# Peptides against a protein of PDB entry 3NZW, part 17

Target 1, 212 residues: chain A of PDB entry 3NZW
Amino acid sequence: TTTLAFRFQGGIIVAVDSRATAGNWVASQTVKKVIEINPFLLGTMAGGAADCQFWETWLGSQCRLHELREKERISVAAASKILSNLVYQYKGAGLSMGTMICGYTRKEGPTIYYVDSDGTRLKGDIFCVGSGQTFAYGVLDSNYKWDLSVEDALYLGKRSILAAAHRDAYSGGSVNLYHVTEDGWIYHGNHDVGELFWKVKEEEGSFNNVIG
Target 2, 222 residues: chain B of PDB entry 3NZW
Amino acid sequence: QFNPYGDNGGTILGIAGEDFAVLAGDTRNITDYSINSRYEPKVFDCGDNIVMSANGFAADGDALVKRFKNSVKWYHFDHNDKKLSINSAARNIQHLLYGKRFFPYYVHTIIAGLDEDGKGAVYSFDPVGSYEREQCRAGGAAASLIMPFLDNQVNFKNQYEPGTNGKVKKPLKYLSVEEVIKLVRDSFTSATERHIQVGDGLEILIVTKDGVRKEFYELKRD

## One batch from the design tools (peptide; aimed at target 1 M45)

Design b1_p12_8_s4 (made by RFdiffusion4, then SolubleMPNN; from b1_p12_8, 7 letters changed)
Fold by OpenDDE base, seed 4:
Structure b1_p12_8_s4 (fold): chain B 212 residues (1-212), chain C 222 residues (1-222), chain A 12 residues (1-12)
Amino acid sequence: as target 1 above (212 residues)
Amino acid sequence: as target 2 above (222 residues)
Amino acid sequence: EVDPDMSNISLY
């Protein structure tokens, strides 16, 4: 898996691959590794598939209950804290989760929290999570600027996942791309790696390690 | 050292069509290299137009199916005989599986039915309850032999339009029930040739708006 | 807590 999220002048970009594996077996190429908790809040999934799906869905329920009780959307800080508290209770039990909780509230603005099954909870501007994270960082860090246009930011997110899909055997399938703003998240499509790779190679003159 | 799990072999396969879905399984049950039964059905009608199979360790599979059937029953009691939708069934099965997260059911689970729009639906599960809706899925002993074939013949992977220099993919389309049955039969006959844990018989459950029907075909009894 | 040695748990 490779997931990433970063803040920039235009909000948050979230990009993820879609491959699931079981050892050397490709279990799926079409997995949804982003949960849409509400129109303003996203969760990303890396690690154990069931652990992520189950607990992030549970998180969605907790967020909805908060909204019903408080008549206000939950903050990104509070949502991520709920998840963090949950995984901390299971510390040592063998959960495997690397998650990013990304969203927008009027109080916080665009916000990203990293939460993992080791009990780590971090607020930050840039995170790459998964077996391909170092490959994604290589591209993302080399090109990141706060002042990126929305178009350039979307491309950078997509391009970083593509790099990871190319080098990480456990990442691939497609890129799912999101843009989060004050008006909520916007889905920017599913981009098949097989097609995207050749397009990017031609347009950039990149990936010269592969003969076309 | 005691091992709480067994492996009863077998293979299952689900394919969704436009207005139907199929779930198929062989009828062989084995332990190690011994055939326990040549006809032990492992695909079940669970009511509400949902068919289910949990393939791997048969004791776990049977337990899971029984629990799900019971869940359907209680759903009716609690919700004025409301039909359980396939997506809700999938969520329920996730909870059944994940409830044993730290002592899992040793099974690959597939369910098939129609979604609320009347479209064919197949959901597949890992042993601890991750799930995905897909057009097709193979599970069990010969899944690694069949799944690549399904990728090619259901989802048209690695197929391109002639004359496009490999730049235009073959368009996706729904398959007819007859085409799906052919693919299922070819899958299982092929798997039987290459895997000792697959054979004897093939039972196919077909789900349509009119209900569930069954078809049976002989496989090699080797 | 017991997991089968050959369990095919899916990973993301």
Scores: peptide ipSAE 0.424, ipTM 0.818, DockQ to the pose 0.043; fails the geometry check
OpenDDE base, seeds 1, 2, 3, 5: peptide ipSAE 0.409, 0.420, 0.412, 0.415; ipTM 0.809, 0.821, 0.823, 0.816; seeds 1, 2, 3, 5 fail the geometry check

## One batch from the design tools (peptide; aimed at target 1 A20 M45 A49)

Design b2_p13_1 (made by RFdiffusion4)
Pose (drawn by RFdiffusion4):
Structure b2_p13_1 (pose): chain A 212 residues (1-212), chain B 222 residues (1-222), chain P 13 residues (1-13)
Amino acid sequence: as target 1 above (212 residues)
Amino acid sequence: as target 2 above (222 residues)
Amino acid sequence: LTYHPVMASLVGA
């Protein structure tokens, strides 16, 4: 698994791979590691497939309950805390999840929270989570600028996940892209590494090691 | 010490067609190197046009299928006999499985039917509720032998248009019920050849808008 | 994503 989300001039970029594993066995190449909590909230998944899916789906129901009760969209900070506090209750029971809650509110602007099963909760501009996180950091950190165009930022996030899918035996499948503005999230497609790799290699001249 | 889990072998397979779906499984049940039964059904019609199989530790598989069938019964009681759609059944199974997160049903579960548009549907589950909708899925002992074959023959993976210099991928035309049954039977004869826990018989449940049909085929008994 | 640890043995991997 490799997931990233980063803030920049144009909002937030979220990118994830789609590989699921059972050890060295590739369980699936077509899993959705991003959950659309609501039109302005996204959650990313890494770790235990069932823990992430179950608790992030549950988080969505908790956020919806907040909107009915308060007649207002839940903040990113509060939404991430609901998950953070829930996971904390289970500390020591073996839950396994590296998560990112990304969204936009007039009150907070573009906002990113890293939340994991250790109970750690961190607000930040850039996060890469999962077995492939360091591979994504390597590409993302060395090309990141606050002033990236929406187009360049979307590409960097995509390229970073691609770098991880290449080097991490436990990451791969396809790349799912998202862009977050004050009008909510915009899905930017599912890019199969099976074609995305060769295309990026030719157009970019990178991945110079692998013989084509 | 006491081990609450055992391994009863078996292999299951699910393929979704445009307007049908199939869920197949060998009828052999095993413990270690012995055969408990050469015919012990492992794929079930649970009503509302849903077939399911929970493969792995059989006691857990039975308890789960029994609990789900009772769930469909109560769904009708509580919702004015509304039909439980396959997507709804999948989310329901997720909660049943995750409910035992800290003492799991040790099973790999697959269900099949039609979605609300009448299209074929297959869902597979992780022991603790992780699930995804798919075109096909192999589960159980020979899953590692069969899933690669299905990626190739069902989803045409790694196959290209001849003479296109590997530039044009083989189109994803869709399989008929006849072509699917062939892939299923071949899959199980192959699995019976290479995996000692697979054999004796093959039972397939076919699901269409007209309901659930069953077909049975013998397998090598060695 | 990582499936449950027993998953690999259930699939023969």

Design b2_p13_1_s1 (made by RFdiffusion4, then SolubleMPNN; from b2_p13_1, 6 letters changed)
Fold by OpenDDE base, seed 4:
Structure b2_p13_1_s1 (fold): chain B 212 residues (1-212), chain C 222 residues (1-222), chain A 13 residues (1-13)
Amino acid sequence: as target 1 above (212 residues)
Amino acid sequence: as target 2 above (222 residues)
Amino acid sequence: MFLHPMYAKLVGA
């Protein structure tokens, strides 16, 4: 798996691959590693698929309950804290989760929290999470600027996942791409890695380690 | 050291069509190298036009299916006989599976039915309750033999339009019920040839708006 | 946690 999120002048980019594995077996090429919690809040999945899917869906329910009780959308800080508190209660039980909670509120602006099953909760501007994270960081860190256009930021997110899909055997399938703004998240499609690879290679003159 | 799990073998397969869905399973039940039964159905009509199979350790599979059937019953009691939708059924099964997260059911679960728009739906689950809706899924002993075939023949993976130099993929299309049944039969006959835990009989449940139909075919009794 | 002999889907840890 490779997931990433980063803040820039235009909001947040979230990009993820779609491969799930069981050892050497490719279990799926079409896993949705972004959970749409609400129109303004996204969760990402790395680690155990069931752990992430179950608890991030549960988180969605908790966020909805907050809205009903408080008559206000939950903050990204509070949403991530709910998840962090939960996984901390399961500390040592063997949950496997590496998640990013990404969203927008008027009071916080665009916000990203990293939350994992070790009990770590970090606010930050750039995170790559999963077995392919180092490959994604290699591309992302080399090209990241706060002042990226929305188009360039979307491409950078997609391109970073592609790099990870190329080098990490446990990443691949497709790239799911999101842009989070003050108006909520926008889905920017599913991009098959096979087609995307050849397109990028041709357009950039990159991936010269592959002949064809 | 005591192993709480058995492996009863077998294989299951789900394929969604446009206005139907199919869930098929072989009828062989095995322990190690001994055939326990040549006809032990493992695909079940659970009501509300939902069919289910949980393949792997039969004791766990039967327990899970019974719990789900009971869940359907209680859903009717609590919600004025409202039909359980396939997506709600999938969520319920996730909770059943994940409720045993630290001592999982040793099963690969597939359900099939129609979604709220009347389109064919197949949901697959891992042992701990991760799930996704798919056009097709193989589970069980011969899943590794069948799934690549389904990728090619249902999802048209690695197929391109002639004369496009591999640049244009074969377009996705729904298969007819007859085409799906052919693929299912070919999948199981092929799997039976290469896997000792698959064989004897094939039971296919077809879900349409008119209900659940069953078909049976003989497999190699080796 | 009991080590399950059947695979669970992993999305990369």
Scores: peptide ipSAE 0.280, ipTM 0.828, DockQ to the pose 0.150
OpenDDE base, seeds 1, 2, 3, 5: peptide ipSAE 0.263, 0.265, 0.263, 0.248; ipTM 0.819, 0.829, 0.831, 0.826

Design b2_p13_1_s2 (made by RFdiffusion4, then SolubleMPNN; from b2_p13_1, 7 letters changed)
Fold by OpenDDE base, seed 4:
Structure b2_p13_1_s2 (fold): chain B 212 residues (1-212), chain C 222 residues (1-222), chain A 13 residues (1-13)
Amino acid sequence: as target 1 above (212 residues)
Amino acid sequence: as target 2 above (222 residues)
Amino acid sequence: MFLHPMTAKLLGA
């Protein structure tokens, strides 16, 4: 798995691969590693598929209950804290989760929290999470600027996942791409890694380790 | 060291069509190298036009299916005989599986039915309750032999339009029920030849708007 | 716990 999220002048980019594995077996190439919690809040999945899917869906229910009780959308800080508190209660039980809670509220603006099954909760501007994270960071860190255009930021997110999919055997399938703004998240499509690789190689003159 | 799990072998396969879905399973039940039964059905009609199979350790599979059938019954009691939708069934099964997260049901679960729009639906589960809606899925002993075949023949993976130099993929299309049944039969006959835990018989449940139909085919009895 | 080929789906290591 490779997931990433970063803040920039235009909001948040979230990009993820879609491969799931069971040892050396490719279990799926089409996993949705982004959970759409509400129109303004996304969760990403890395680690155990069931742990992430179950608890982030549960988180969605808690977020909805907050809205019903408080008559306002939950903050990204509060949503991530609910999840963090939950996984901390299960510390040592063997949950495997590496998640990013990404969203927008009028109070916070664009916000990203990293939450993992060790009980770590971090606010930040850039995170890559999963077995391919170091490959994604290599591309992302080398090209990241706060002042990226939305187009360039979307491309950078997609390109960073592509790099990880190329080098990490546990990442691949497709890139799912999101842009989060004050108006909510926008889905920017599913990009098959096979097609995307050749397109990027041709357009950039990159990936010269692969002979066409 | 005590192992609480057995392995009863077998293989299951789900394929969704446009207005139908198919869930198939062999009828062989084994322990180690001994055949316990040549006809032990493992695909079940659970009501509300939902078919289910949980393949792996048969004791766990049977327990899970019984719990789900009971869940359907209680859903009717609590909601004035409302039909359980396939997506709601999938969510319910996730909770059944994840409820044993730290001592899982040792099974691959597949359900098939129609979604609320009348489209064929197949959902697959891991042992702890992660699930996806897919066009096709193989589970069980010979899943690794069948799944790549389904990728090629249902999802048209690695197929391209002639004369396009591999630049245009073969378009996705729904398969007819007859085409799906052919693929299922070819999958199981092939798997039987290469896997000792698959054979004896093939039971296919076909879900349409008119209900669940069953078909049976003989497999190799070696 | 999973001593047999059926394992949970993993999203990375």
Scores: peptide ipSAE 0.287, ipTM 0.820, DockQ to the pose 0.158
OpenDDE base, seeds 1, 2, 3, 5: peptide ipSAE 0.270, 0.286, 0.276, 0.286; ipTM 0.813, 0.825, 0.825, 0.820; seed 1 fails the geometry check

Design b2_p13_1_s3 (made by RFdiffusion4, then SolubleMPNN; from b2_p13_1, 7 letters changed)
Fold by OpenDDE base, seed 2:
Structure b2_p13_1_s3 (fold): chain B 212 residues (1-212), chain C 222 residues (1-222), chain A 13 residues (1-13)
Amino acid sequence: as target 1 above (212 residues)
Amino acid sequence: as target 2 above (222 residues)
Amino acid sequence: MFLHPMTAGLLGA
């Protein structure tokens, strides 16, 4: 798995791969590693698929209950805290989760929290999470600027996941791409890694380790 | 060392069509090298046009299917005989599986039916309740033999239009029920030749708007 | 560590 999220002048980019693996077996190439909690809030999944899928879906329910009770959308800080508190109660039970809670509220602006099954909760501007995270960071950190255009930021997110998909055997399938703004998240499509690789190679003159 | 799990072998396969879905399974039940039964059905009609199979440890599979059938019954009681949708069934099964997260059902679960738009639907589950809607899925002993074949024949992976120099992929299209049945039969006959835990018989459940139909075919018995 | 290969698999660490 490779997931990433970063803040920039235009909001948040979220990009994830879609491969699932069971040891050396590719279980799926089409897994949705982003949960759309509400129109303004996303969760990403890395680690155990069932743990992430179950608890992030549960988180969605808790976020909705908050909105119903408090008559306002939950903050990204509060949503991530609910998840962090939950996984902390299961500490030592063997949950495997590496998640990012990404969203926009009027109070917080664009916000990213990292939450894992160890009970770690971190606020930050840039996170890559999963087995391919170091490959994604290699591209992302080399090209990241706060002042990126939306187009360049979307491309950078997509390109960073592509780099991870190329080098990490546990990452691949496709890139799912999101842009989060004040108006909510926008889905920017599913990009097959095979097609994307050849396109990027041709356009950039990159990936010269592969002979076309 | 005590192992609470067995492995009863077998293989299951789901394929979604445009307005139908198929869930198939062999009828062999084994323990180690011994055939316990040559006809032990493992694909079940659960009502509401939902078919289910939980392949792996048969005791866990049977328990899970019974619990799901009971959930369907209670859903009707609580919701004035409302039909359980396939997506709601999938969520319910996730909760059944994840409720045993720390002592899992040792099974690969597949359900098939029609979605709320009348389109074929297949959902697959890991032992602890992660799930995905897919066009096709193989599970069980010969899943690794069948799944690549389905990738090629259902999802047309690695197929290109002739004369395009590999630049144009073969377009995705739905398969007819007859084409799907052929693929299912070819999958199981091929798997039976290469896997000792697969054979004896093939039971296919076909879900349409008109209900669930069953077909049976003999497989190799060696 | 997951008890079943599929349990470990979907979102590989």
Scores: peptide ipSAE 0.060, ipTM 0.794, DockQ to the pose 0.157
OpenDDE base, seeds 1, 3, 4, 5: peptide ipSAE 0.035, 0.053, 0.036, 0.034; ipTM 0.776, 0.793, 0.789, 0.785; seed 1 fails the geometry check

Design b2_p13_1_s4 (made by RFdiffusion4, then SolubleMPNN; from b2_p13_1, 6 letters changed)
Fold by OpenDDE base, seed 5:
Structure b2_p13_1_s4 (fold): chain B 212 residues (1-212), chain C 222 residues (1-222), chain A 13 residues (1-13)
Amino acid sequence: as target 1 above (212 residues)
Amino acid sequence: as target 2 above (222 residues)
Amino acid sequence: LFLHPMAAKLWGA
């Protein structure tokens, strides 16, 4: 798995791969590793598929309950804290989760929190999470600027996941791409790695370790 | 070290069509190299046009299916005989599986039915309750033999339009029920030839708007 | 338990 999120002048980019594995077996190439909690809040999933999917769905329910009780959307800080508190209660039980809670509130603006099954909760501007995270960071960190255009930021997110999909055997399938703004998240499609790789290679003159 | 789990072998397969879905399973039940039964059905009609199979350790599979059937019963009691939708069934099964997260049901679960739009639906689960809606899924002993075949024949993976120099993929389309049944039969006959834990009989449950139909085919009895 | 062909799905754990 490779997931990433970063903040920039235009909001948040979220990009994830879609491969699931069971040992050497590719279990799926079409997994949705982003949960749409509400129109303004996303969760990313890395680690144990069931752990992430179950608890982030549960988180979505808690966020909805907050909205019903408080008559306002939950903050990204509070949503991430609920998840962090939950996984911390299970510390040592063997949960495997590497998550990012990404969203926009009027109070916070665009916000990203990293939350993992060790109980770590971090606010930040850039995170890559999963077995391919180092490959994604290599591309992301080398090209990241706060002042990226929306177009360039979307491309950078997509391109960083592509790099990880190329090098990490546990990442691949497709890139699911999101842009989060003050108006909510926008889905920017599913990009098959098989097609995307050749397109990017031709347009950039990159991936020269592969003969086309 | 004591292992609480057995493995009863077998294989299951789900395929979603446009307005139907199928869930198929062989009828062989084994322990190690011994055939316990040549006809032990493992695909079940659970009501509300939902068919279910939980393949792997049969004791866990049977327990899970019984719990789900009971869940359907209580859903009707609590919600004025409302039909349980396939997506709600999938969520319920996740909770059944994840409720035993630290002592899992040792099964690969597949359900099939129709979604609320009348489209064919297949959901697959891991032992701890992660789930995905897919067009097709193989589970069990010969899943690794069948799944690549389904990728090619249902999802048209690695197929391109002739004369396009590999630039145009074969378009996705739904298969007819007859085409799906052919693929299921070919899958199981092929799996039976290459896997000792698969054989004896093939039971196919077909879900349509008109209900659940069952078909049975003999497999090799080696 | 997680190493069997029926292993729980992992997303880069």
Scores: peptide ipSAE 0.262, ipTM 0.809, DockQ to the pose 0.169
OpenDDE base, seeds 1, 2, 3, 4: peptide ipSAE 0.243, 0.237, 0.253, 0.248; ipTM 0.796, 0.810, 0.811, 0.807; seed 3 fails the geometry check

Design b2_p13_2 (made by RFdiffusion4)
Pose (drawn by RFdiffusion4):
Structure b2_p13_2 (pose): chain A 212 residues (1-212), chain B 222 residues (1-222), chain P 13 residues (1-13)
Amino acid sequence: as target 1 above (212 residues)
Amino acid sequence: as target 2 above (222 residues)
Amino acid sequence: SLPVADSSKFRWF
């Protein structure tokens, strides 16, 4: 798995791969590793497929309960804490999840929280999570600027996941893109690496190793 | 020491058509190198036009299917006999499985039916509740032999329009019930040839707007 | 005993 999310001038970019594995067995190439908590909240998934899916879906129900009770959208900080505190209760039981809670509130602006099953919870501008995280860091870190256009930022996130899907045997399938502004998240499509790779290679001239 | 799990073999297969779906499984049940039964059904009609199979450790598979069938019964009792849609059944199965997160049902489960739009639907599950809707899925012992074949023959993977220089992908026309039954039977004759835990018989459950139908085919008994 | 099928194991992201 490879997931990333980064803040910039135009808000937040979220990109994930869609591969699921059972060891060296490719279990699926079409899994959704991003969950839409609500119109302004996204959650990313890495680690145990069932743990992530189950607890992040549950998180959505907890965020919705907050809105009914407080008559107000839940903050990114509080939403990430609900998951962080839940996972902490299970520390030592073997839950396995690397997660990112990304969203926007008038109160907080663009906000990103890294939350994992160790109980670690970190606010930051840039995170890459999963077996392919370092591959995504390599491309993302060397081309990142706060002042990226929405178009360039969307591409970098997409390109970074592509780099990970190429080098990490445990990442691949397709790339799912999202952009987060104060008006909520905007889905920017599912890009199959099967076609995205060759297209990027030709148009960019990169991936100069692989023979085409 | 005591091991609460065993492996009863078997292979299951699910394919979704435009307005139908199928869930198939061999009827052989095994322990180690012996055959417990040459006919022990492993795919079940659970009502509300849903078929399911939980393959792996059979005791767990039976307990799960039994628990789900009872779940559909109570769904009707608690919701004025409302039909349990396949999507709702899938989420329900997720909770049943994740409920044993720390002592899992050791099964790979697949369900089939039609979605609310009457389209064919297949869902497959991880032992602990991870699930996704799909066009087709092979589960069980021969899953590693069959899933590649389905990616090719059902979703036309790696296939291109001849003479397009590999530029144009083979269109995703959709399979009829007849064409699907062929792929299923071929899949199981192939699996029976290469995997020692697959054989004896093949039972297919076909689901349409008219309900659930069954077809049976013999397989090599060696 | 023979090994169990990979399809019966936990899925990971």

Design b2_p13_2_s1 (made by RFdiffusion4, then SolubleMPNN; from b2_p13_2, 9 letters changed)
Fold by OpenDDE base, seed 2:
Structure b2_p13_2_s1 (fold): chain B 212 residues (1-212), chain C 222 residues (1-222), chain A 13 residues (1-13)
Amino acid sequence: as target 1 above (212 residues)
Amino acid sequence: as target 2 above (222 residues)
Amino acid sequence: QLPVSPALQEWWL
């Protein structure tokens, strides 16, 4: 898996691959690694598929209960804390989760929290999570600027996942791309890695390790 | 060290059509190199137009299917005989599986039915309850032999329109029930040739708006 | 840790 999220002047970009594996077996190329908790809040998945899917769905329920009880959307800080507290209770039980909780509230603005099954909870501007995270960082860190246009930021997110899909055997399938603003998240499509690779190679003159 | 799990072999396969879905399984049950049964059905009609199979360790599979069937009954009791939707069934099965996260059911689960729009639906589960809706999925012993075939013949992977120099992919389209059944039969006959844990018989459950139909075909018995 | 065969391994992301 490779997931990433970063803050910039235009909000948050979230980009993820879609491959699942079972050992050397490619179990799926079409897994949804982003949960849409509410119109302003996303969760990303890396690690055990069931652990992530189950507990992030559970988190969604807790977030909805918060809205019903408090008559207000849950903060990104509170949502991420709920998940962090939950996984910490299971510390040592063998859960495997690397998650990012990304969202926008009026109180917080655009916000990203990293939460993993070790109980780590970090607020930050840039995170890459998964087996391909280092490959994504290589591209993302090299091109990231706060002042990126929305178009350039979307491309950078997509391009970073593509780089990881190219080098990480456990990442691939497609890129799912999101832009989070004060008006909520916007889904920017599913981009097949096979098609995207050749397009990017041609347009950029990149990926010259592969001869066309 | 004692292993609480067994492996009863077999293979299952689900394919979703436009207005139907198919879930098929061989009827061979084995332990190690011994055939326990040549006809032990592993694909079940669970009611509400949902068919289910949990392939791997048969004791766990049977237990899971039994629990799900019971869940369907209680759903009716609690919700005035409301039909359980396939997506709700999938969520319920996730909870059944994940409820044993630390001593999992040793099975690959597939369900098939129609979604709320009447479209064919196939859901597959890992042993601990992750699930995905897909157009097709193979599970069990010969899944690695069948799944690549389905990628090519159901999802048209690596196929391009002739004369386009590989620039235009073969368009996705739904397959007819007849075409799907042909693919299922070819899948299982081929798997039987190459895998000792697959054979004897093929049972296919076809879900349509009119209900569940069963078909049976002989496979090699060697 | 319970033995899990590769064929019935949990999915990883």
Scores: peptide ipSAE 0.480, ipTM 0.810, DockQ to the pose 0.496; fails the geometry check
OpenDDE base, seeds 1, 3, 4, 5: peptide ipSAE 0.459, 0.477, 0.465, 0.465; ipTM 0.800, 0.811, 0.808, 0.806; seeds 1, 3, 4, 5 fail the geometry check

